# Designs tried in a protein design run: peptides against a protein of PDB entry 4Y8H. Part 27

Target 1, 196 residues: chain A of PDB entry 4Y8H
Amino acid sequence: TSIMAVTFKDGVILGADSRTTTGAYIANRVTDKLTRVHDKIWCCRSGSAADTQAIADIVQYHLELYTSQYGTPSTETAASVFKELCYENKDNLTAGIIVAGYDDKNKGEVYTIPLGGSVHKLPYAIAGSGSTFIYGYCDKNFRENMSKEETVDFIKHSLSQAIKWDGSSGGVIRMVVLTAAGVERLIFYPDEYEQL

## One batch from the design tools (peptide; made by RFdiffusion4, then SolubleMPNN)

Design b2_p13_3_s3 (from b2_p13_3, 8 letters changed)
Fold by OpenDDE base, seed 2:
Structure b2_p13_3_s3 (fold): chain B 196 residues (1-196), chain A 13 residues (1-13)
Amino acid sequence: as target 1 above (196 residues)
Amino acid sequence: SELENALKGALAS
């Protein structure tokens, strides 16, 4: 798996490959690695597919209840819910989760929750087995306040490199763009990104 | 706070 989320001028973009490897996996959504927990709060999931799906379902449920009582939660609030669930279950959980969201007050935000259940707010985050191959590339090429197009290209090139080197990554590259304008889903196929 | 309320809900799961 190769996943990442990148803040940019107008919001945040989440990206993921689509390869599924052997392990506990229950496919119950159209896209599993990019998962909605609120209108403009999404997450990238790596590790145990079944376990992270359960966590995401719990988060989504609680955020829905939260919304009915208190209004739209912040991305930080969502990340905190993820963190608590991951931390409390860390002994039995293999999970790397990136939480990303957009709201008018905080704009695009990214929170990474690695194994162990810590939480880190970052301008961008990468995770999954493929991420180890692209730390250098991402550090070199990431810039603050990129345009949507620049950010899409950055993610596409980054994940392309991860897929190139990681046997557990591959397939299509999916992205979710979160901005004031709404939610946009993108897909890129191997014939395109393999030539980058 | 918003965070406190969210945590209460999460911990109640």
Scores: peptide ipSAE 0.035, ipTM 0.692, DockQ to the pose 0.019; fails the geometry check
Fold by OpenDDE base, seed 5:
Structure b2_p13_3_s3 (fold): chain B 196 residues (1-196), chain A 13 residues (1-13)
Amino acid sequence: as target 1 above (196 residues)
Amino acid sequence: SELENALKGALAS
């Protein structure tokens, strides 16, 4: 798995590959590594698909309850809920989660929650088995307040490199763009990103 | 926030 989320001028973009692996079997399919927990709060998931899905479901439920009582939650609140669940279940959980969201007050925000259940606010985050191959590339090429197009290209190139070197990553690259204008979904295929 | 902490506590229990 290769996942990332990047803040930019107008909000935040989440990106993920779609490969799933079970032992020696590799499947290039569209998988739900980008998961909605609120209108403009999403997450990237790596590790146990079942466990991280359960966590995301619980978060979504609590954010819905929160909304009904107090209004739209902040991205920070969502990240805190994720953090608590991951920390309390860390002994029996394989999970790497990136939380990203947009609101008018805080704009785009990214929170990373690695194994162990800590939480870190960052201008961008990468995770998954493929992330180990692109720390250098991302550090070199990330810029704050990029345009949407620049950010899409940054994520596409980054994940392309991760997929190139990580046998557990591949398939299509999916992105979710969160801005004041709404939610946009993007998809890029191997024939396009493999030549980057 | 207070609400955030309360929510975290509820989830942990």
Scores: peptide ipSAE 0.027, ipTM 0.657, DockQ to the pose 0.019
Fold by OpenDDE base, seed 3:
Structure b2_p13_3_s3 (fold): chain B 196 residues (1-196), chain A 13 residues (1-13)
Amino acid sequence: as target 1 above (196 residues)
Amino acid sequence: SELENALKGALAS
């Protein structure tokens, strides 16, 4: 798995590969690792697919209840719910989660929750087995307040590099763009990003 | 899952 989320001038973009592996086998299915928990709050998931899906479902339920009582939750609130669930169940979970969201007050925000259930707010975050191969590339090429197009290119190039080196990553690259204008889904295929 | 249902119930209460 290779996942990342990047803040930019107009909001935040989440990105992920789609490969699913079970032991030594590569499944033919295309897996969506980008998951909605609120209108403009999403997450990237790595680790146990079943466990992280359960966590995301619980968070989504909690945020729905929150909205009915208090209005739209902040991205920080969503991250805190993820953090609590991951921390309290850390002995039984293999979970790496990146939470990203947009609102008019805070703009785009990214929170990373690695194994152990800590939470870290960052301008951008990478995770998954493929992330270890692109720390250097991302550090060199990330810039704050990029345009949408620059950010899409940054994520596309980063994940392309991760896929080149990580046998557990591959398939299509999916992105979700969160801005004041709404939610946009993007998809890029191997024939395109392998040429980068 | 059982865990999901238990946690949803706890959060709702």
Scores: peptide ipSAE 0.020, ipTM 0.630, DockQ to the pose 0.023
Fold by OpenDDE base, seed 4:
Structure b2_p13_3_s3 (fold): chain B 196 residues (1-196), chain A 13 residues (1-13)
Amino acid sequence: as target 1 above (196 residues)
Amino acid sequence: SELENALKGALAS
């Protein structure tokens, strides 16, 4: 798996590969590494597909309850819920989760929740088995306040590189763009990104 | 935030 989320001028973009590998994990849904937990709060999931799916479902439920009582939750609040669930279940949970969201006040935000259930706010985050291959590339090429197109290209190139080196990553690259304008879903196929 | 903490408490219980 290769996942990432990147803040940019107008919001945040989440990206993920689509490869699923054989193993002990069972996905209840068709490979959904990019998962909605609120209108403009999404997450990238790596690790146990079943476990992280359950976590995401619980988060979605709690954010719905939160919304009914207090209004739209912040991305930080969503990340906090993820963090709490991951931390409390860390002994029985394999999870690498990136939380990303957009709101008018905070704009695009990214929170990474690695194994163990800590939480870190970052301008961008990468995770999954493929991420180890692209830390250098991302560090050299990330810039703050990129345009949407620049950010899409950055993610596409980054995940393409991860896929090249990580046998557990591949397939299509999916992205979700979160801005004031709404939610946009993108997909890029191997014939396109392999040329990068 | 206060609301976030309240939510955390609810989740932990």
Scores: peptide ipSAE 0.024, ipTM 0.633, DockQ to the pose 0.019

Design b2_p13_3_s4 (from b2_p13_3, 8 letters changed)
Fold by OpenDDE base, seed 4:
Structure b2_p13_3_s4 (fold): chain B 196 residues (1-196), chain A 13 residues (1-13)
Amino acid sequence: as target 1 above (196 residues)
Amino acid sequence: SELENALRGALAS
């Protein structure tokens, strides 16, 4: 798995590969590494598919409750719920989760929740087995306040590099763009990104 | 957050 989320001028973009590997992989639904927990709050999931799906479902439920009582939750609130669930279950959970969201006040935000259940707010985050191969590339090429197009290209190039080196990553590259304008879903196929 | 405070110690799967 290779996942990432990147803040940019107008919001945030989440990206993920689509490869599903055998072994201990268990899914209770269609594989979805980019998962909605609120209208403009999404997450990238790595690790145990079943466990992270359950966590995401719980988060979604709590955010719905929050919305009914307090209005639209912030991305930080969502990250806090993820963090609490991951931390409380860290001994029985294999999960690497990136939470990303957009709201008018805070704009695009990214929170990474690695194994152990810590939470880190970052301008961009990468995770999954493929991420280890692209820390250098991302560090060299990330810039704050990129345009949408620049950010899409950055994610596409980054995940392409991760896929090149990580046998557990591959397939299509999916992205979700979160801005004031709404939610946009993108997909890029191997024939396109392999030549980058 | 308000939700975090309300759910503190109560969230588990």
Scores: peptide ipSAE 0.025, ipTM 0.659, DockQ to the pose 0.021
Fold by OpenDDE base, seed 3:
Parts: C-alpha cells; sequence; structure tokens
Structure b2_p13_3_s4 (fold): chain B 196 residues (1-196), chain A 13 residues (1-13)
C-alpha cells in the first residue's frame, strides 16, 4: 500500500494505490483505500482492510451524530476520534491512517496516525509499505501552497515511485480533492503513471 | 467503550 495526503493552496488532496495483497498472492481487485467519513473529511487507510474499515465506519457514525448536535466537525475532531480508536485497539490493530479534510476556517489539514495511535498534524503525510521508498523524494519536491495541478502531479509522481519499488503497491492511483468548491475524484492508470 | 471514549475525546478537543 502507498497512501498520502497533501495540503495545497485551495485545500487538500488524498491519494492512494489500489493493490490488494493476501499472503503471497496479489489479488486482481481494486481496493478503495480512500474513505469518506464526512462530506469534506476523508481518510487514507493502510494495514488490515477489515479493521481499518470498521474504524472508519465508527468514525463516520460518530461524526454524523456530532453534526446533528454541534454542526460540522473540524478535521482535528475527526482525527481525534480516529486517534482514540486506534490507541484503544493498538494491541490488536495493524493500521496506518491519514486523516485529511477541508473547511473554510482551517482550510486543508492533514493528520497522520501511525501504529500505536499517536496523532501528528503535518502539511503532508505518507504511509503504507510503499512510503519507505519515497520519503526522500517527497521531502525534496513538496512545497507549501502549490496549485491543484502541481499537487496532483506531486502525488502522481510520488505514488508512481512508491509503486515502482513496492511489490505490495500497484493498480490505479486514486485521488480525492477537497476544496471550497466541493469534492472531486480522480483516477490514473498504470499506462500513464508508469511512464513518469 | 471505545466508541464512547472516542466521542468524549472529540468533544474535549
Amino acid sequence: as target 1 above (196 residues)
Amino acid sequence: SELENALRGALAS
């Protein structure tokens, strides 16, 4: 798995590969690693698909309940819910989760929740088995307040490099763009990103 | 429960 989320001038973009592995096999299925928990709050998931999906479902439920009582939750609030669930279940959980969201007050925000259930606010975050291969590339090429197009290219190139070296990553590259204008879904296929 | 704890944490933020 290779996942990342990047803040930019107008909001935040989440990106993920789609490969699913089980044991020694690579499953011929497209896995959705980008999951909505609120209108403009999403997460990237790595680790146990079943466990992280359950966590995301719980978060989504609580954010819906929160909204009914207090209004739209902040991205920080969503990250706090994820953090608590990951921490309380850390002994039985293999999960790397990146929470990203947009609101008019805080703009785009990214929170990473690695194994153990800590939470870190960052301008961008990477995770998954493929992330090991692209820390250097991302550090060198990330810039704050990029345009949408620059950010899409940054994520595409980053994940392409991760997929190149990580056998557990591959398939299509999916992105979700969160801005004041709304939510946009993007998809890029191997024939395109392999040539980068 | 973990659910209750998570909600409590979120509200405290």
Scores: peptide ipSAE 0.023, ipTM 0.659, DockQ to the pose 0.020
Fold by OpenDDE base, seed 2:
Structure b2_p13_3_s4 (fold): chain B 196 residues (1-196), chain A 13 residues (1-13)
Amino acid sequence: as target 1 above (196 residues)
Amino acid sequence: SELENALRGALAS
């Protein structure tokens, strides 16, 4: 798996490969490595597919209840819920989760929750087995306040490199763009990104 | 706070 989320001038973009090597999803609904927990709060999931799906389902449920009582939660609040669940279940959990969201007050935000259940706010985050191959590339090429197009290209190139080196990554590259304008889903196929 | 309310809900599950 190779996953990442990147803040940019208009919001945040999440990206993921699509190869499944850590077991089949066990779900009551169709899920993806890019998973919605609120309108403009999403997460990238790596590790145990079933376990991280369960966590995401719980988070989504609580954020829905939260919204009905208190209004739209912040991305930080969502990340805190993820963190708490991951930390409390760390002995029985293999999970690398990136939480990303957009709101008008805080704009795009990214929170990474590695194995163990800590939480770190970052301008961008990478995770999964493929991430080890692209730390250098991402550090060199990431810039603050990129345009949407620049950010899409950055993620596409980054994940392409991860897929090139990581046998557990591959397939299509999926992205979710979160901005004031709404939610946009993107997909890129091997014929395109392998040429980069 | 917003965070406190969210954590309360998470811990209840």
Scores: peptide ipSAE 0.029, ipTM 0.681, DockQ to the pose 0.019
Fold by OpenDDE base, seed 5:
Structure b2_p13_3_s4 (fold): chain B 196 residues (1-196), chain A 13 residues (1-13)
Amino acid sequence: as target 1 above (196 residues)
Amino acid sequence: SELENALRGALAS
């Protein structure tokens, strides 16, 4: 798995590969590495598919209840709920989760929750087995306040490199763009990104 | 906090 989320001028973009490998994990649904927990709050999931799916479902439920009483939750609130669940289950959980969202007050935000259940707010985050191969590339090429197009290209190139080296990553590259204008879904196929 | 409110809401359901 290779996943990432990147803040940019107008919001935030989440990206993920689509490869799934046979293993010991039980999947109850079609694999969805980019998962909605609120209208403009999404997450990237790596590690145990079943466990992270359950966590995301619980978070979505909490945020729905929150919305009914208090209005739209912040991205920070969503990340805090993820953090609490991951921390409480850290001894039995293999999970790398990136939370990303957009709202008019805070704009695009990214929170990473690695193994252990800590939470870190960052301008961009990468995770998954493929991320180890692209820390250097991302550090060299990331810039704050990029345009949408620049950010899409950055994510496409980054994940392409991760896929090149990580046997557990591959397939299509999916992205979700979160801005004031709404939610946009993008997809890129191997014939395109392998040429980069 | 917002987290506490969200958790309380979930537990009440």
Scores: peptide ipSAE 0.025, ipTM 0.656, DockQ to the pose 0.018

Design b2_p13_4_s1 (from b2_p13_4, 8 letters changed)
Fold by OpenDDE base, seed 2:
Structure b2_p13_4_s1 (fold): chain B 196 residues (1-196), chain A 13 residues (1-13)
Amino acid sequence: as target 1 above (196 residues)
Amino acid sequence: AESYGAPTFYLPE
């Protein structure tokens, strides 16, 4: 898996490859690793498919309950719920999650929750087995307050490089754009990103 | 069991 989330001028963009594996075999070529937990709060999932799906379902439930009582939750609140679940169950979970969201007050925010259940707020985050190959590239090329187009290109190039080296990554590149204007899903195919 | 690969451990700077 190769996943990332990047804050930019108008919000935040999540990105992911789409390969699911069972051992050394590819089980699904077009998996959706970008999961909605609230209207403009989403997450990227790595590790166990079952574990991360269960966690995301629980978080979605908690955020729905929160909304009914207090109104729209912040991205930080969502990250806190993820953190609580991952930390308290760290001995029984294989999960690495990036939480990203947008609201008018805080704009785009990214929180990474690696194995172990710690939480880190960052301008951008990368994770998954493929991320090890692109730390240098991302550090060199990331800039704060990029445009939407610049950010899409940054994520596309980053994940393309990760996929080239990581056998557990591949398929299509999916993105979710979260801004004041709404939610937008993007998809890019191998014929395009392999040529980058 | 299906896997999304190995999760990354965050290494602080």
Scores: peptide ipSAE 0.233, ipTM 0.760, DockQ to the pose 0.763
Fold by OpenDDE base, seed 1:
Structure b2_p13_4_s1 (fold): chain B 196 residues (1-196), chain A 13 residues (1-13)
Amino acid sequence: as target 1 above (196 residues)
Amino acid sequence: AESYGAPTFYLPE
């Protein structure tokens, strides 16, 4: 898996590959590792599919309940719910999650929750088995307050490199763009990103 | 079991 989320001028973009494994085998499935937990709060999932799906479902429920009582939750609130679940159940979970969201007050925010259930707020985050190959590239090429197009290119190039070297990453590159204007879903296929 | 690979440990950046 190769996942990342990047804050930029107008909000935040999440990105993920789509490869799924079953044991030692690559599953013939294109999986969406970008999961909505609220209108403009999404997450990237790595680790156990079942564990991360369960966590995301619980968070989504909590945020829906929160919304009905208090209005739209902040990204920090969402990250807090993720943290609580991941930390309290760390002995029984295999989950690495990046939480990203947009709101008018805080703009784009990214929180990474690695194995163990700690939470870290960052201008951008990378995770998954493929991330090990792109720490250097990302550090060199990330800039704050990039345009949407620059950020899409940054993520596309980053994940392309991760996929190139990580056997557990591949398929399509999915992105979700969260801004004041709304939510946009993007998809890029191997024929395009392999040429980068 | 279906997996999205191993989760990542936090590395300070």
Scores: peptide ipSAE 0.234, ipTM 0.762, DockQ to the pose 0.730
Fold by OpenDDE base, seed 3:
Structure b2_p13_4_s1 (fold): chain B 196 residues (1-196), chain A 13 residues (1-13)
Amino acid sequence: as target 1 above (196 residues)
Amino acid sequence: AESYGAPTFYLPE
């Protein structure tokens, strides 16, 4: 898996590959590792499919309850719920999650929750087995307050490199753009990103 | 059994 989330001028963009494995096999299934937990709060999932799906479902439920009582939750609140679940169940979970969201007050925000259940707020985050190959690239190429187009290109190039070197990453590159204007889903196929 | 690869481990600086 190769996943990332990047804050930019107008909000935040999440990105993910789509490869899935089952035991020793690489599945031909194209999966969606970008999961909605609220209108403009999403997450990237790595690790156990079942574990991360369960966590995301619980978070979505909690945020729905929160909204009914207090209004739209902040991204920080969502990250806190993820953290609590991951930390309290760290001995029984294999989950690495990036939480990203947009609101008018805080704009785009990114929180990474690695195995163990710690939480770290960052301008951008990368995770998954493929991330090990692109720390240097991302550090050199990330800039604050990029345009949407620049950020899409940054994520596309980053994940392309991760997929190139990580056998556990591949398939399509999916992105979710979160801004004041709304939510936009993007998809890029191997024929495009392999040429970068 | 389905997996999205290995999660990231964080080591504080």
Scores: peptide ipSAE 0.216, ipTM 0.733, DockQ to the pose 0.651
Fold by OpenDDE base, seed 5:
Structure b2_p13_4_s1 (fold): chain B 196 residues (1-196), chain A 13 residues (1-13)
Amino acid sequence: as target 1 above (196 residues)
Amino acid sequence: AESYGAPTFYLPE
């Protein structure tokens, strides 16, 4: 898996490859690792498919309850719910999650939750087995307050490189763009990104 | 079981 989330001028973009494996075999080429937990709060999932799906479902439920009582939750609130679940169950979970969201007050925010259940707020985050190969590239090329187009290109190039080197990554590149204007889903196919 | 690969050990710097 190769996943990332990047804050930019107008919000935040999540990105992911789409390969799922079972043992040494590719089980699914077009998996959706970008999961909605609220209208403009999403997450990237790495590790166990079952574990991360269960966690995301629980978070979505909690945020629905929160909304009914207090209104729209912040991205930080969502990250705290993820943290609680991941930290308290760290001995029984294989989960690496990036939480990203947009709201008018805080704009785009990214929180990464690696193994162990710690939480770290960052301008951008990368995770998954493929991320090992792109730390240098991302550090060199990330800039704060990029345009939407610049950010899409940054993510596309980053994940393309990760996929090139990581056998557990591949398929299509999916993105979710979160801004004041709404939610937009993007998809890029190998014929395009392999040429980068 | 389905896997999304190994999770990350390190944080971006």
Scores: peptide ipSAE 0.242, ipTM 0.767, DockQ to the pose 0.741

Design b2_p13_4_s2 (from b2_p13_4, 8 letters changed)
Fold by OpenDDE base, seed 1:
Structure b2_p13_4_s2 (fold): chain B 196 residues (1-196), chain A 13 residues (1-13)
Amino acid sequence: as target 1 above (196 residues)
Amino acid sequence: DESYGAPTFYLPP
């Protein structure tokens, strides 16, 4: 898995590869690792497919309940729910999650929740087995307040490199753009990103 | 098509 989320001028963009594995086999080439937990709060999932799906479902439920009672939750609130679930169940689950969201007050925010259930707020985050190959590239090329296009290119190039070197990553590159204007889903295919 | 509830499937960490 190669996942990342990047804050930029107008919000935040999540990105992910789409490969699911079981043992040495590729089980699914087009898995959607970008999961909605609220209108403009999404997450990137790594680890156990079942565990991360269950966690995301629970968070989505909590945020829906929250919304009905208190209005739209902040990204921090969502990250807090993820953190609680991941930390309290850390001995019984395998989950690495990046939470990203947009709201008018806080703009784009990214929270990474690695194995163990700690939470870290960052301007951008990378995770998954493929991330080990692109720490250097990301640190060198990330800039704050990039444009949408610059951020898409940054993520595309980053994940392309991760996929190139990580046998557990592959398929399509999916992105979700969260801004004041709404939600946009993007998809890029191997023929496009492999040539980068 | 995702395999919900299947512990043998991974989004490799």
Scores: peptide ipSAE 0.112, ipTM 0.689, DockQ to the pose 0.094
Fold by OpenDDE base, seed 3:
Structure b2_p13_4_s2 (fold): chain B 196 residues (1-196), chain A 13 residues (1-13)
Amino acid sequence: as target 1 above (196 residues)
Amino acid sequence: DESYGAPTFYLPP
């Protein structure tokens, strides 16, 4: 898996590859690892497919209840719910989560929750087995307050490199753009990103 | 998409 989320001038963009594996098999080539937990709060999932799906479902439920009582939750609140679930069940879960969201007050925010259930707020985050290969690239090329187009290109190039070297990553590159204007889903196919 | 007796599927970390 190769996943990342990047804050930019107008909000935040999540990105992910689409490979699911089981043992020696590629079980799914077009998995959607970007999961909605609220209108403009999404997550990137790595680890056990079942575990991360269950966690995301529970978070989505909690945020729905939260909204009915208190209004739209912040991204930090969502990250807190993820953190509690991951930490409390760390012995029984294999889950690495990146939480990203947009709201008018805080703009785009990114929280990474690695195995163990710690939480870290960052301008951008990368995770998954593919992230090992792109730490240097991302550090060199990330800039704050990029445009949407610059950020899409940054993520596309980063994940392309991760997929190139990580046998556990592949398929399509999916992105979700979260801004004041709404939610936009993007998809890029191997014929495009392999040429970068 | 796991079921009883099915192998574990991963989004590999």
Scores: peptide ipSAE 0.159, ipTM 0.669, DockQ to the pose 0.078
Fold by OpenDDE base, seed 5:
Structure b2_p13_4_s2 (fold): chain B 196 residues (1-196), chain A 13 residues (1-13)
Amino acid sequence: as target 1 above (196 residues)
Amino acid sequence: DESYGAPTFYLPP
């Protein structure tokens, strides 16, 4: 898996590869690792497919209840719910989560929750087995307050490099763009990103 | 979601 989320001028973009494995076999070439927990709060999932889906479902439920009582939750609130679930169950879960969201007050925000259930707020985050290959590239090329187009290109190039070196990553590159204007889903195929 | 007894699928790691 190769996943990342990047804050930019107008919000935040989540990105992911789409490969699922079981043992040494590729089980699914077009997995959707970008999961909605609220209208403009999404997450990237790594680890156990079942564990991360269960966690995301619980978070989505909690945020629905929150909305009915208090209005739209912040991204930080969503991250805190993820943390509670991941930390309290850390001995029984294999889950690495990146939470990203947009609201008018806080703009785009990214929270990474690695194994163990700690929470780290960052301008951008990378995770998954492929991330080890692109720490240097991302550190060199990330800039704050990029345009949408610059951010899409940054994520596309980063994940392309991760996929190139990580046998556990591949398939299509999916993105979700969260801004004041709404939610946009993007997809890029190997014929395009392998040329980068 | 995966059912009990089914193979474990991963989004590595």
Scores: peptide ipSAE 0.169, ipTM 0.665, DockQ to the pose 0.083
Fold by OpenDDE base, seed 4:
Structure b2_p13_4_s2 (fold): chain B 196 residues (1-196), chain A 13 residues (1-13)
Amino acid sequence: as target 1 above (196 residues)
Amino acid sequence: DESYGAPTFYLPP
């Protein structure tokens, strides 16, 4: 898996590869690792498919309940729910999650929740087995307050490199753009990103 | 079981 989320001028973009493996086999070539938990709060999932799906479902319900009582939750609130679930169930979970969201007050925010259930707020985060190959590239090329296009290119190049070197990553690159304008899903195919 | 890969990493802000 190669996943990341990047804050930029107008919000935040999540990105992911689409390969799911079971042992030595590719089980799914077009997995969607970008999961909605609220209108403009999404997450990137790594680890156990079953575990991360269950966590995301619970968070989604929690945030729906929150909305009915208190209004739209912040990204920080969502991250706190993820953190609580991951920490309290850490003995039974294999989950690495990046939470990202947009709201008018806080703009784009990214929270990473690695194994163990800690939570870290960052301007951008990378995770998954492929992330180890792109620390250098990301550190060199990330800039704060990039344009949408610059951020898409940054993520596309980053994940392309991760996929290139990580046998557990591959398929298509999916992105979700969260801004004041709404939610936009993007997809890029190997014919394009392998040429980068 | 299917896996997306377990490691999670971040760069210091």
Scores: peptide ipSAE 0.028, ipTM 0.602, DockQ to the pose 0.726; fails the geometry check

